Peptides against a protein of PDB entry 5OOQ. Designs and how they scored, part 94

Target 1, 227 residues: chain A of PDB entry 5OOQ
Amino acid sequence: YREDVRQVVTHPANALSFLQPGRLVEISVNGKDNYGWGAVVDFAKRINKRNPSAVYTDHESYIVNVVVNTMYIDSPVNLLKPFNPTLPEGIRPAEEGEKSICAVIPITLDSIKSIGNLRLYMPKDIRASGQKETVGKSLREVNRRFPDGIPVLDPVKNMKIEDEDFLKLMKKIDVLNTKLSSNPLTNSMRLEELYGKYSRKHDLHEDMKQLKRKISESQAVIQLDDL

## One batch from the design tools (peptide; made by RFdiffusion4, then SolubleMPNN)

Design b2_p17_7_s4 (from b2_p17_7, 8 letters changed)
Fold by OpenDDE base, seed 1:
Structure b2_p17_7_s4 (fold): chain B 227 residues (1-227), chain A 17 residues (1-17)
Amino acid sequence: as target 1 above (227 residues)
Amino acid sequence: MKVETLSNGGKLYDEFP
């Protein structure tokens, strides 16, 4: 269901109005290369100069330029071509323990995992020397301030996606999340707590019955001694 | 719109719905 939501959110009809300069987006290229949160520079309609008649899917029909601060330092960033979302071999995020650099990469809408509720203040000219590193510092600071993750735009409340099928999907997800929070296991634990309370109440009731019996037996013995 | 600043007073980000 998350993928279904992502497909709707990243559709040009919904996403483009939220891809202002500085908009934070979570980037995953080809479902493999996770760059984390980057900042939008700009976007453009994808044009194939070699084949002007080329038809792209909706999610591949635009190129979004984003600043990332997670590019592997030894990535062949010099081979990056502006407005070419087909990344050269070796372009990848840094792994754990590797050094990273800031880079501007062209991605498709399909490479957007989520759209954040935050927009960075961007330098006027991101292509100028040192400006991408400034954005990189800003990204680090934002990540520091949001250790639990950057807030994601609400598709309904913020993006105003009012498609009936989408709303049904969102409701279904909410119900499932509620059911997962009300997991049979949580219900089982609650049931176990209820059974535990019931067992304790039953034990107390039996203890009271035994005490009443002992009191009655003691009274009967006293009456026998008075005979 | 909530604007957050850097320690130096520079603008960092805003919350845009």
Scores: peptide ipSAE 0.375, ipTM 0.872, DockQ to the pose 0.422
Fold by OpenDDE base, seed 3:
Structure b2_p17_7_s4 (fold): chain B 227 residues (1-227), chain A 17 residues (1-17)
Amino acid sequence: as target 1 above (227 residues)
Amino acid sequence: MKVETLSNGGKLYDEFP
């Protein structure tokens, strides 16, 4: 269910309007490289100059440039190419005991774990010398102020996602969370069983596919109305 | 809209928009 929510939240139709400069986002690249919370610089539609006919999935169709303060110090950051989300080998977050630096990395929407409700004040020119480090200091200060984690945007209240199927999904998650909070031990086994049964019984994957289709269709209609 | 500042009075972040 959390991944299903993430797929909806990070869909271009929902996410892009909240990816303003300074927006905090939690970053996980390739499901393994956790950079923690970073700050959005900008985003652009992904264009393949070598293959203009390249079709990307919705979650891979945009590139988001983000400042992170967790880049491993010996990462080959000089090999980073603007607007290329395929990161060079050796680009990774610092592990425990390693030194980190600030870097701007290009990511896809699929690499966003969550979108925060906070927006940093950003320097005018993030590419200027020392500006990334300024953002890095701001990120450290925010993390200090929010030891329990940076607040995440509410998909319904803040992002105004009003799709009926999504609302049903959110209600199911709330019920599950309430059950987990009330009986952590009994509900962990039951949640795995319920998750297994619900994943099998409710083609939430199909419902999400239908939701993605409806969102894509709605975007196509909005693009038609802008013509 | 809640604006949070640094100790020196500099703006740090806004809470949602």
Scores: peptide ipSAE 0.384, ipTM 0.863, DockQ to the pose 0.413; fails the geometry check
Fold by OpenDDE base, seed 2:
Structure b2_p17_7_s4 (fold): chain B 227 residues (1-227), chain A 17 residues (1-17)
Amino acid sequence: as target 1 above (227 residues)
Amino acid sequence: MKVETLSNGGKLYDEFP
């Protein structure tokens, strides 16, 4: 049921306002490559220049650039293209015993496992020499400070997701977590239905929320400069 | 919002609205 919550949390209508520069996010690319906690650089709406009529799912409709410190050292990082979430072959996290490096990778919202309740101060130019490594050091220190895990944003308390359908979803998840349901498939279908209703409702407000986000991001940058 | 300075000189922020 963590997946059902993740779908709501990572929906553009909810996630984008929390993807400010330096926001910590837990990254799993294609559900296979776990990079751990990274830091958001920026994001943009996904545009296919070759196929402008391409329709993406909500969770694939934005590209988030993130700094990770877990990239395998021999990964072809030079082949990484900003805003191209189709990663080259060989781009993977380091396994146990392998050396890792810092890299900026483009991911979709669907590759966000969780959104942290923490932000790092981000360098103005992350592509400048040594800057991603600085962020990488900060990520290591954060992980050291939070041995029990980085605090995750509370969908209700922090993200202010107050939609009735979402609350019903959460309640059902709680009930299902407490009750070993004999019919997991039926329950899953019901959760998908609730999510679908929620998504449709929030899609109508996404444009307004994006505007509010841009304003908030601008204000956040100003606050960072004043500190 | 709590601001913490990291040992490496970075800043950590919590509870960004």
Scores: peptide ipSAE 0.038, ipTM 0.744, DockQ to the pose 0.495
Fold by OpenDDE base, seed 5:
Structure b2_p17_7_s4 (fold): chain B 227 residues (1-227), chain A 17 residues (1-17)
Amino acid sequence: as target 1 above (227 residues)
Amino acid sequence: MKVETLSNGGKLYDEFP
């Protein structure tokens, strides 16, 4: 059920408006490489220069650049290619007892485990010397301030996802969570179907959502500068 | 919006307190 919610939350129609610079996101690459909480630098629509006609899934259609402070120190970070979410071999988070460094990594929306309701003030040029390390220090401080975990955006209360299909999905999840007697397999299939309906509806309205996002981002930048 | 100053001079914004 958590995965079903994650699929909806990280869908472009919902997530992009909350991926402003400095937004905290919890990162898990390929379901196994857990980088913990990072900070969004920016995002862009995924473009394949070699194959402009490439079709990506909704969750793979955007690249999000994020600062992490948990990169394994011996990872070949020099091989990272901007806007390429296919990470080189050896790019991984530090394990227990290993040293970590700060890095900017390109990820897909599918690699976002959670979106936090907190934002950091981000340097104008994250690639400038020492800037990613500054963000890394801020991330450590945030983790210290929130020992019980960074607050996650509520899809309805915070993200204001009021789409009827989504609300139906959430209602089904709530019902299923309360009814432990249901077959997990049948439940997952039903939730997938509901998500599919939701996704298709939002794909048709993606342009409108992107426009709303751009407006919201512009307003957010102004507010950040006025603060 | 709650604004907190970080020890490194950065700012933390809580958009949904």
Scores: peptide ipSAE 0.035, ipTM 0.705, DockQ to the pose 0.682

Design b2_p17_8_s1 (from b2_p17_8, 9 letters changed)
Fold by OpenDDE base, seed 4:
Structure b2_p17_8_s1 (fold): chain B 227 residues (1-227), chain A 17 residues (1-17)
Amino acid sequence: as target 1 above (227 residues)
Amino acid sequence: SASELLKEIRKEIERRK
């Protein structure tokens, strides 16, 4: 059901009006390479100069240029071509422990996992020196401010998708989410996680309190020796 | 305490099984 929603949301008829410069989008290329949240630079209709008669699916008919801050540092970013969604070999997101850099990558609508309800300031010339890094810093700041995830556009309330079948789909998803959230196992796992975090915080607080006491005691001893 | 609450919740989950 989530994939069905994604297909509707990322359809050109719905998505393009929300792909303004600076719009946050969550990116997954080929269903494997997750770049996380990026920012839209621009988009254009896909044109094949070699085969002008080429017909693309709706989700592949547009190219969106996006700034990401999760590109693997040793990726051949110099081989990236604007408005070419076929990425060179070796272009991938950084894995855990790897260094990342900022890059502008061309993607199709099919590579959009979700559309965020936020926009960053997008420089007029993103190719100018230092501009990609500025956007990258802004992306990091947004991720820091939203540790539980960046707000996603509501397909009905924000995007005004009023298709009856789509509304039925959304209702079914809501029912399923309610059932999932009410499931004792889900609640147990969430409570265990929350308790674990609380317990760790409590332990750290107690450690700090003990250290503070030791410092105070040591200072008192020093004062007595100076007397 | 949070620990007591978790214990009660676990007991309730087991009762519903």
Scores: peptide ipSAE 0.000, ipTM 0.237, DockQ to the pose 0.080
Fold by OpenDDE base, seed 1:
Formats: sequence, structure tokens, C-alpha cells
Structure b2_p17_8_s1 (fold): chain B 227 residues (1-227), chain A 17 residues (1-17)
Amino acid sequence: as target 1 above (227 residues)
Amino acid sequence: SASELLKEIRKEIERRK
């Protein structure tokens, strides 16, 4: 069922309107290479100059450029070709204990595991010196803020996917989740997850309040100095 | 920046309310 949801969510008809610059997406290439959460740079319809008659599936018909901060440091990133989602051999995420770097990788929609309900500031020129690293820092900060995972766009509430079959699917999933949660074995885990989400939301809210206060205070000080 | 991130988070929180 999760894969079915993913297929619907990542379909161009649904996904593209949410792939604005800075949109967070969870990336898995070829079902093996998990880059974690990255940030969308841009996307374009896939064009094969060598084979203009090439027909791609819906999920492979667009190229999404994403900034990741989990690229293995010794990956041959110089071999990356713009708009080519077929990644060179050796392009992989860093494993535990390995150093990582920031990179822009072209992926297909099929490589998107989830679309986050958050956007980062995306520099206009991501290829300029230091810009990828800036986004990388932002990604790290996001992960720090969401230790239990980055919030995912709600397919129905946020993405407005109102297909009847999809809604039925979502309902089935909800029922299954309810049954699972009612099981004494899973109640503890769900409660912990819910509490974690609540706690994160609360923390974010408090951080926002503090930031607003600091901004207001700074502005007030500036105004006083200008008087 | 952290400020930009918080700004986006705020938007998201507001959207979820």
C-alpha cells in the first residue's frame, strides 16, 4: 500500500506542482542508494537528444535536480552529467563512518520516496562557490529540528489528490494503522511517535516565537538608535 | 540560514493549522 501511495504522489500530475525550488524530498535511487532528504533545485521534462523518440514512463519522464548533503566524498561527482539521471558508477551516499559532501544530482520522480512539507531557501545559482554547502547546512539544520523525520505532505489535505480510488486506498491504510495501533504491542511505539511529532511541533513553535521576539527586539533597538 | 528555515517552518505550521 505504501508503494501504491508513492506511485500516486510521485506521478507528474501530482508531484510537479510541489517541486518548487527548495522543496524537501526524500531520495532513494534504484531502491538502494538512500540519500535521505535533499532539496529541489529545479526540474525539467526529460529529453533524450540521442534518441528523440524515446518514450519514458510517467515517473521517468522528468528530471529533478536535487541538492544532497550525503554524497560519498570519494564519489566521482565530476562525472555527473546535467539532466542525466543515469548516475555514474561510484555515485553513492556515504555509509556510516564515511565522510560526505554536498552535490547536485539529477533524479527521476521514481527516486522520490517522499515529498516534504517544507521548503528551504534555494540560491538562484546553486553551482556558485559555496552555495551547495549552504544548502547542505540548511539540510543538516532541518534534520536536527526533525529528529523523528521531516513532515511529509499530506496527499489529500496538502496535495489535494481527490481520486476516489486513492481515497479508498488511504482509508484502507488508515484502518490498518488503527488496527495496528490498537494492538498493545504497537501502542507504545505509536504513542512515542506521536509524542515525538508533538514535541517537535512544540519546539518549532517555540523557536519561532523566540525568533520573532529577537527580530522585534532588534528592530526596536535599531529604531531607538535611529532616534 | 536558520532564519530562512524558521520562516519556512512557520509557513508549514500555519498551513497545518
Scores: peptide ipSAE 0.006, ipTM 0.452, DockQ to the pose 0.096; fails the geometry check
Fold by OpenDDE base, seed 2:
Structure b2_p17_8_s1 (fold): chain B 227 residues (1-227), chain A 17 residues (1-17)
Amino acid sequence: as target 1 above (227 residues)
Amino acid sequence: SASELLKEIRKEIERRK
């Protein structure tokens, strides 16, 4: 259920407006490498220069650059390619007892576990010497100030996700959290159905937006040719 | 033609509506 909510929250239609510079995000790359809370530098639409016709899923269609302070010190950070969310081998968070460094990594929306309700000051040039470390210090301070966890954006109150199916999903999650003792399978199936409906609706809306954009682009090209 | 493409796109939008 949490994953279902995450899918909705991290969808471009919902997430991008909250990925301002300095926004805190909790990062899990490929569901395996947990970097903890990082700070958004910027984001861009994912473009494959080698294959411009490449179609990405919604959650993989954007690259978010994030500062993390949990990068393993011996990670080959120099091999990081800008705008390539496929991280080189050896890029990983530090384990317990290992030293960590600050790094900027490109991630997909799918690698966002949660979006925080806080923003750090983000330097204009994060690549300048010492700037990543400054952000890293700020991240540590935030973690210190919120020992019970960094507050997460409320999907409804903060993100204004008002889709009826999503709201029903959220209510069901709340009920399930309260009533874990009843038929979890039935509730799970119902939740999956609701999420499925929401996802389908969302996909349709996104498709419509894309088509409208294509129309606009085509019209612009026609106008240029007629000129 | 660009016009044909636009028509096709519009048809697809209408179909998805």
Scores: peptide ipSAE 0.011, ipTM 0.426, DockQ to the pose 0.017
Fold by OpenDDE base, seed 3:
Formats: structure tokens, sequence, C-alpha cells
Structure b2_p17_8_s1 (fold): chain B 227 residues (1-227), chain A 17 residues (1-17)
């Protein structure tokens, strides 16, 4: 059942709108290499330049670039290819007692164990000197603040998988997928635009919820001062 | 719109501060 939930949550139709820069995700590559919680840099639809007609499963159809702070120090990170989720041999998380470094790795949606209900500040240029390490420090701080685990997005309350907008988005995705045979790039751009709009709407709803909570808290404080 | 609601909420927060 947990795997079934994960499959639904990590499906592009559900996950992509929550993969904004800085979003925390728990990472397990190939069900073997656990990197722990990382931070999303960006994502893109997987395009095979060598075989444009390549069909990927839904969970392998996107590449997510994530910052991890658990990369083994002697891993051949220089061999990492941008937007290639097939990691070179030797790319692995540090084991107990080993030193780790920060790295940006490309993963598929299938490598996401969970999506966190937190976002870090993500530098605009993560490849600039020292930026990955800054994110790495932030990741350590988050882990320190949440010793019982980082809060995970609720599929119903937070992700709203069954909401009308989601259903509309799914319908549009289906339409685009049927037309994918004609122009994959155009379909990808349209899909990204749709997910972008959906993400913006979701963010606005979340902001509204936060503001309502702040109002409630402020009212509670005022009542205490009047007492 | 959600944006308009947010603006109203922010105004209300500022009025109560």
Amino acid sequence: as target 1 above (227 residues)
Amino acid sequence: SASELLKEIRKEIERRK
C-alpha cells in the first residue's frame, strides 16, 4: 500500500507542481542508494536526443535535479552528466564514518521516496562556487530542527490530488499525450506551462492558508494582551 | 481571485497590528 501511494504521489500529474526550486524531497536511487533529504533545483521532461521516439514510463519521463549533502567524497562527481539520470558507477551516498560532499544529481521521479512540506531558498546559480555547500548547510539545519523527520506533504490536504483543477490538468495531459507523436517538444512546453499555472495557484492557496493562520495567531495574542 | 483575497487578508493583518 505504501508503494502504491508513492506511485500516485510521484506521478508527474501530481508531483511536478510541487517540485519548485528548494522543495525538499527524500531520495532513493534504484531503491538502493539512500541520499536522504535533498533540495530540488529544477526539473525537465526527459528528452533522448539520440532517440527522439523513445517512450519512457510516466515515472521516468522527467529528470529532477536535486542538491544532496550526502554524496561520498570520493565519488566521481565529475562524470555526472546533466539531465542523465543514469548515474556513473561509484556515485553513491557516504556510509557511516565516511566523509560526504554536496552534489547536484539528476534523478527520476521514481527515485523520490517522499515530498516534503518545506522549501529551502535555492540560489539562482547553484553551479556557482560555494552555492551547493550553502544549500548543504541548510539541509543539515533542517534535519537538526526536525529530529523526528521532515514533514511530508499530505496527498489529500496538501497535494489535493482529487481536486477539480487536478482532474482538469489530468485531462489536458491525456490530450497532450495523445498528440505527443506529432510534436514532443511542444507538448512538453505546454505541459510545463500547465504545471506552472497549477503550481502558482497552489502556492497562492498555501499563502492564503498561512496568512489566515497568522491572523488567528495575532487575534489570540491581542486577546491575551487585553486580559 | 486568490490574489485579491490575499491582498485583503494582508490589509486586514496590517489594520490589526
Scores: peptide ipSAE 0.006, ipTM 0.402, DockQ to the pose 0.025; fails the geometry check

Design b2_p17_8_s2 (from b2_p17_8, 8 letters changed)
Fold by OpenDDE base, seed 5:
Structure b2_p17_8_s2 (fold): chain B 227 residues (1-227), chain A 17 residues (1-17)
Amino acid sequence: as target 1 above (227 residues)
Amino acid sequence: RAKELLKEIRKLIEEMK
């Protein structure tokens, strides 16, 4: 359901009016590279000068330039091409313990995980020396102010998405969220720990099942050799 | 009981995805 909401929210018909300079967006490239919250510089319709007949999906039809402060320091940022969302090899967010830098990256709408209900001041010339770093400092400050997460735009109240099927989807999600929030384990500070332990236990059980199967297979082979 | 609750939470999380 979250992915369905994301698809609707990030559709050009809904998203573009909220991608003003300085708008916060949560960025995940190719479903793997999580850059966290960045700030919109600008956007443009995707034009392939080499192949003008190129047809893009709705979610790939626009390029959004975003400032991120989580770029891995040794990423080949010099190879970034303006308005080319196909990122060079080695362009990735910093992992835990790695140093990060500020960078402007071109992304598609499909790389937007969520749209924040906040806007930063965006310099007119982001390419000027020190401007990216200024935005990066602002991003850090916002993250500090919102330890529980940056507020996300409400698709209905803020974005005014009035589609009936979408409203039904949102109601279902609300019911599920209420059930989750009412669960005593959800409010447990140990939820992550308990989930981790459960996942490990599950993995161990699967390993045990596999081992039991291997033992059974081995015993069957031994019995065949003894017959 | 904790295991059942975890299963339920996991199910709900998967349904929300």
Scores: peptide ipSAE 0.000, ipTM 0.287, DockQ to the pose 0.076
Fold by OpenDDE base, seed 4:
Structure b2_p17_8_s2 (fold): chain B 227 residues (1-227), chain A 17 residues (1-17)
Amino acid sequence: as target 1 above (227 residues)
Amino acid sequence: RAKELLKEIRKLIEEMK
């Protein structure tokens, strides 16, 4: 259901009016590369000069330029092309223990995980020396001030999305959140530990099933060789 | 009992996706 909400929120009809310069957005590229919270520089309608007749989906029809402060330091940032959301190989966020740098990356609306209810000051010329780093410092400061997470725009209260099906979806999510919060384990300080142990047990169970399948397959092959 | 509760939590998380 959260993905359904994301699809509605990030649709051009809803999102573009909230993508002002300095708007905070949470970025996940291709569902894998999590850059965390970045700041919007600008956006433009996607134009393919090589194929002017190219039709994009609604979520791919715009390119948003965003400042991130989580780019891996050895990423080939010099190969980044403005308004090209197809990122070069090696462009990725820094992993744990890796150094990060500030970069401006072009993303599609589909790469927006959430839209924040905050805006940073965005310099007029982000490409000028030191400007990306200034925004990067501001991003770090915001993350420091909001250790529990940056406030997200409310789709109904802030974005004024009044679609009936969407409202029903939001109600369902609220019910699920209530059920989740009422669970005795949710308030347990050991929830993460218990969940980690359970997840590991689940993984071991799946591994065991795979091993049993492999054993069965191997036995079947042996029987075939004996025939 | 804890395992059942964890399953329920996981189910809820998946339903929210």
Scores: peptide ipSAE 0.000, ipTM 0.287, DockQ to the pose 0.081
Fold by OpenDDE base, seed 1:
Structure b2_p17_8_s2 (fold): chain B 227 residues (1-227), chain A 17 residues (1-17)
Amino acid sequence: as target 1 above (227 residues)
Amino acid sequence: RAKELLKEIRKLIEEMK
């Protein structure tokens, strides 16, 4: 259901009006490369100069340029082509322990995980020296201020998506979330730990049962030998 | 019981995707 919501939210009919310069967006490229929250520079309709007759899906029909502060430092950023969402090999976010840099990357709407309910100040010329880094600092500051996550635009309240089927979907998600939240294990930050302990306890219990059986069998044999 | 609840949670998570 979350993917269904994402598809609706990131559809051009809904998303484009919220992709103003400085809008925060959460970015995942090809379902693997998570850049985290970036800031929108601009967007344009995708034009294929080599194949003007190319037809793109709705979610691939626009290119959004975004500033990210999580680009791996040794990524070949010089190979990035403006308005080309097909990223060169080696363009990836920094992993844990790696150094990152600020970069402007072109993405499709399909690469947007979430649209934030915040806008940064976006310099008029992001390509000017030091401007990307300034936005990068602002992104870090926002992340610092929202340790529990950047607020996401409400599809209904903020984006005014009032489609009946969509509203039904949202209701279903709400019901599921309520069920999850009401589960006593869900509220435990130690769920995995608790499960691990439970599993180990179960295994120990089975081991004990087997040992008791072996003891009983051995005792029976001894008694028969003594008779 | 905890195992069953965990399974249920996982199921719900998958349903929400």
Scores: peptide ipSAE 0.000, ipTM 0.256, DockQ to the pose 0.106
Fold by OpenDDE base, seed 2:
Structure b2_p17_8_s2 (fold): chain B 227 residues (1-227), chain A 17 residues (1-17)
Amino acid sequence: as target 1 above (227 residues)
Amino acid sequence: RAKELLKEIRKLIEEMK
């Protein structure tokens, strides 16, 4: 259901009016490279100069330039091509323990995981020396202020998406969230502990099954040797 | 009891995906 919501929210008809300079967006490229929250620089309709007749899906029909502060320091950022969402090899977010830098990357709408209900100040010339780093500092400050996550735009209240099927989807999600929140375990400070215990129990159960199989196999071999 | 509730939570999370 979350993916269905994402598809509707990130559709050009809905998303573009909220992709103003400085708008926070959560970025995942190719479903694997999570850059976290970035800030929109600008966007443009995707044009293929080599193939003007190229047809793109709705979610791939626009290029959004975003500032991220999570780019791996040794990424070949100099190979980034403006308005080319096909990123060069080696362009990736920093992993745990790696150093990161600020970069401007071109992404498609399909690479937007969520749209934030916040806007940063966006310098007019983001390519000028130090400007992307300034935005990067602002991103760090926002993340510090919102430890539980950056507020996401409400598709109905903020984005005014009024499609009937979408509203039905949202109602269903709301019902599920209500059920989840009303569950005594979700409100318990012990949820993490309980999840930990459950995970351990599951692992032990799987280990037990494997051991039982090995025992059975060993017994079968012994019986064959005794025959 | 805790296991049943965890199972229910997981089910709900999957339904929300």
Scores: peptide ipSAE 0.000, ipTM 0.285, DockQ to the pose 0.074; fails the geometry check

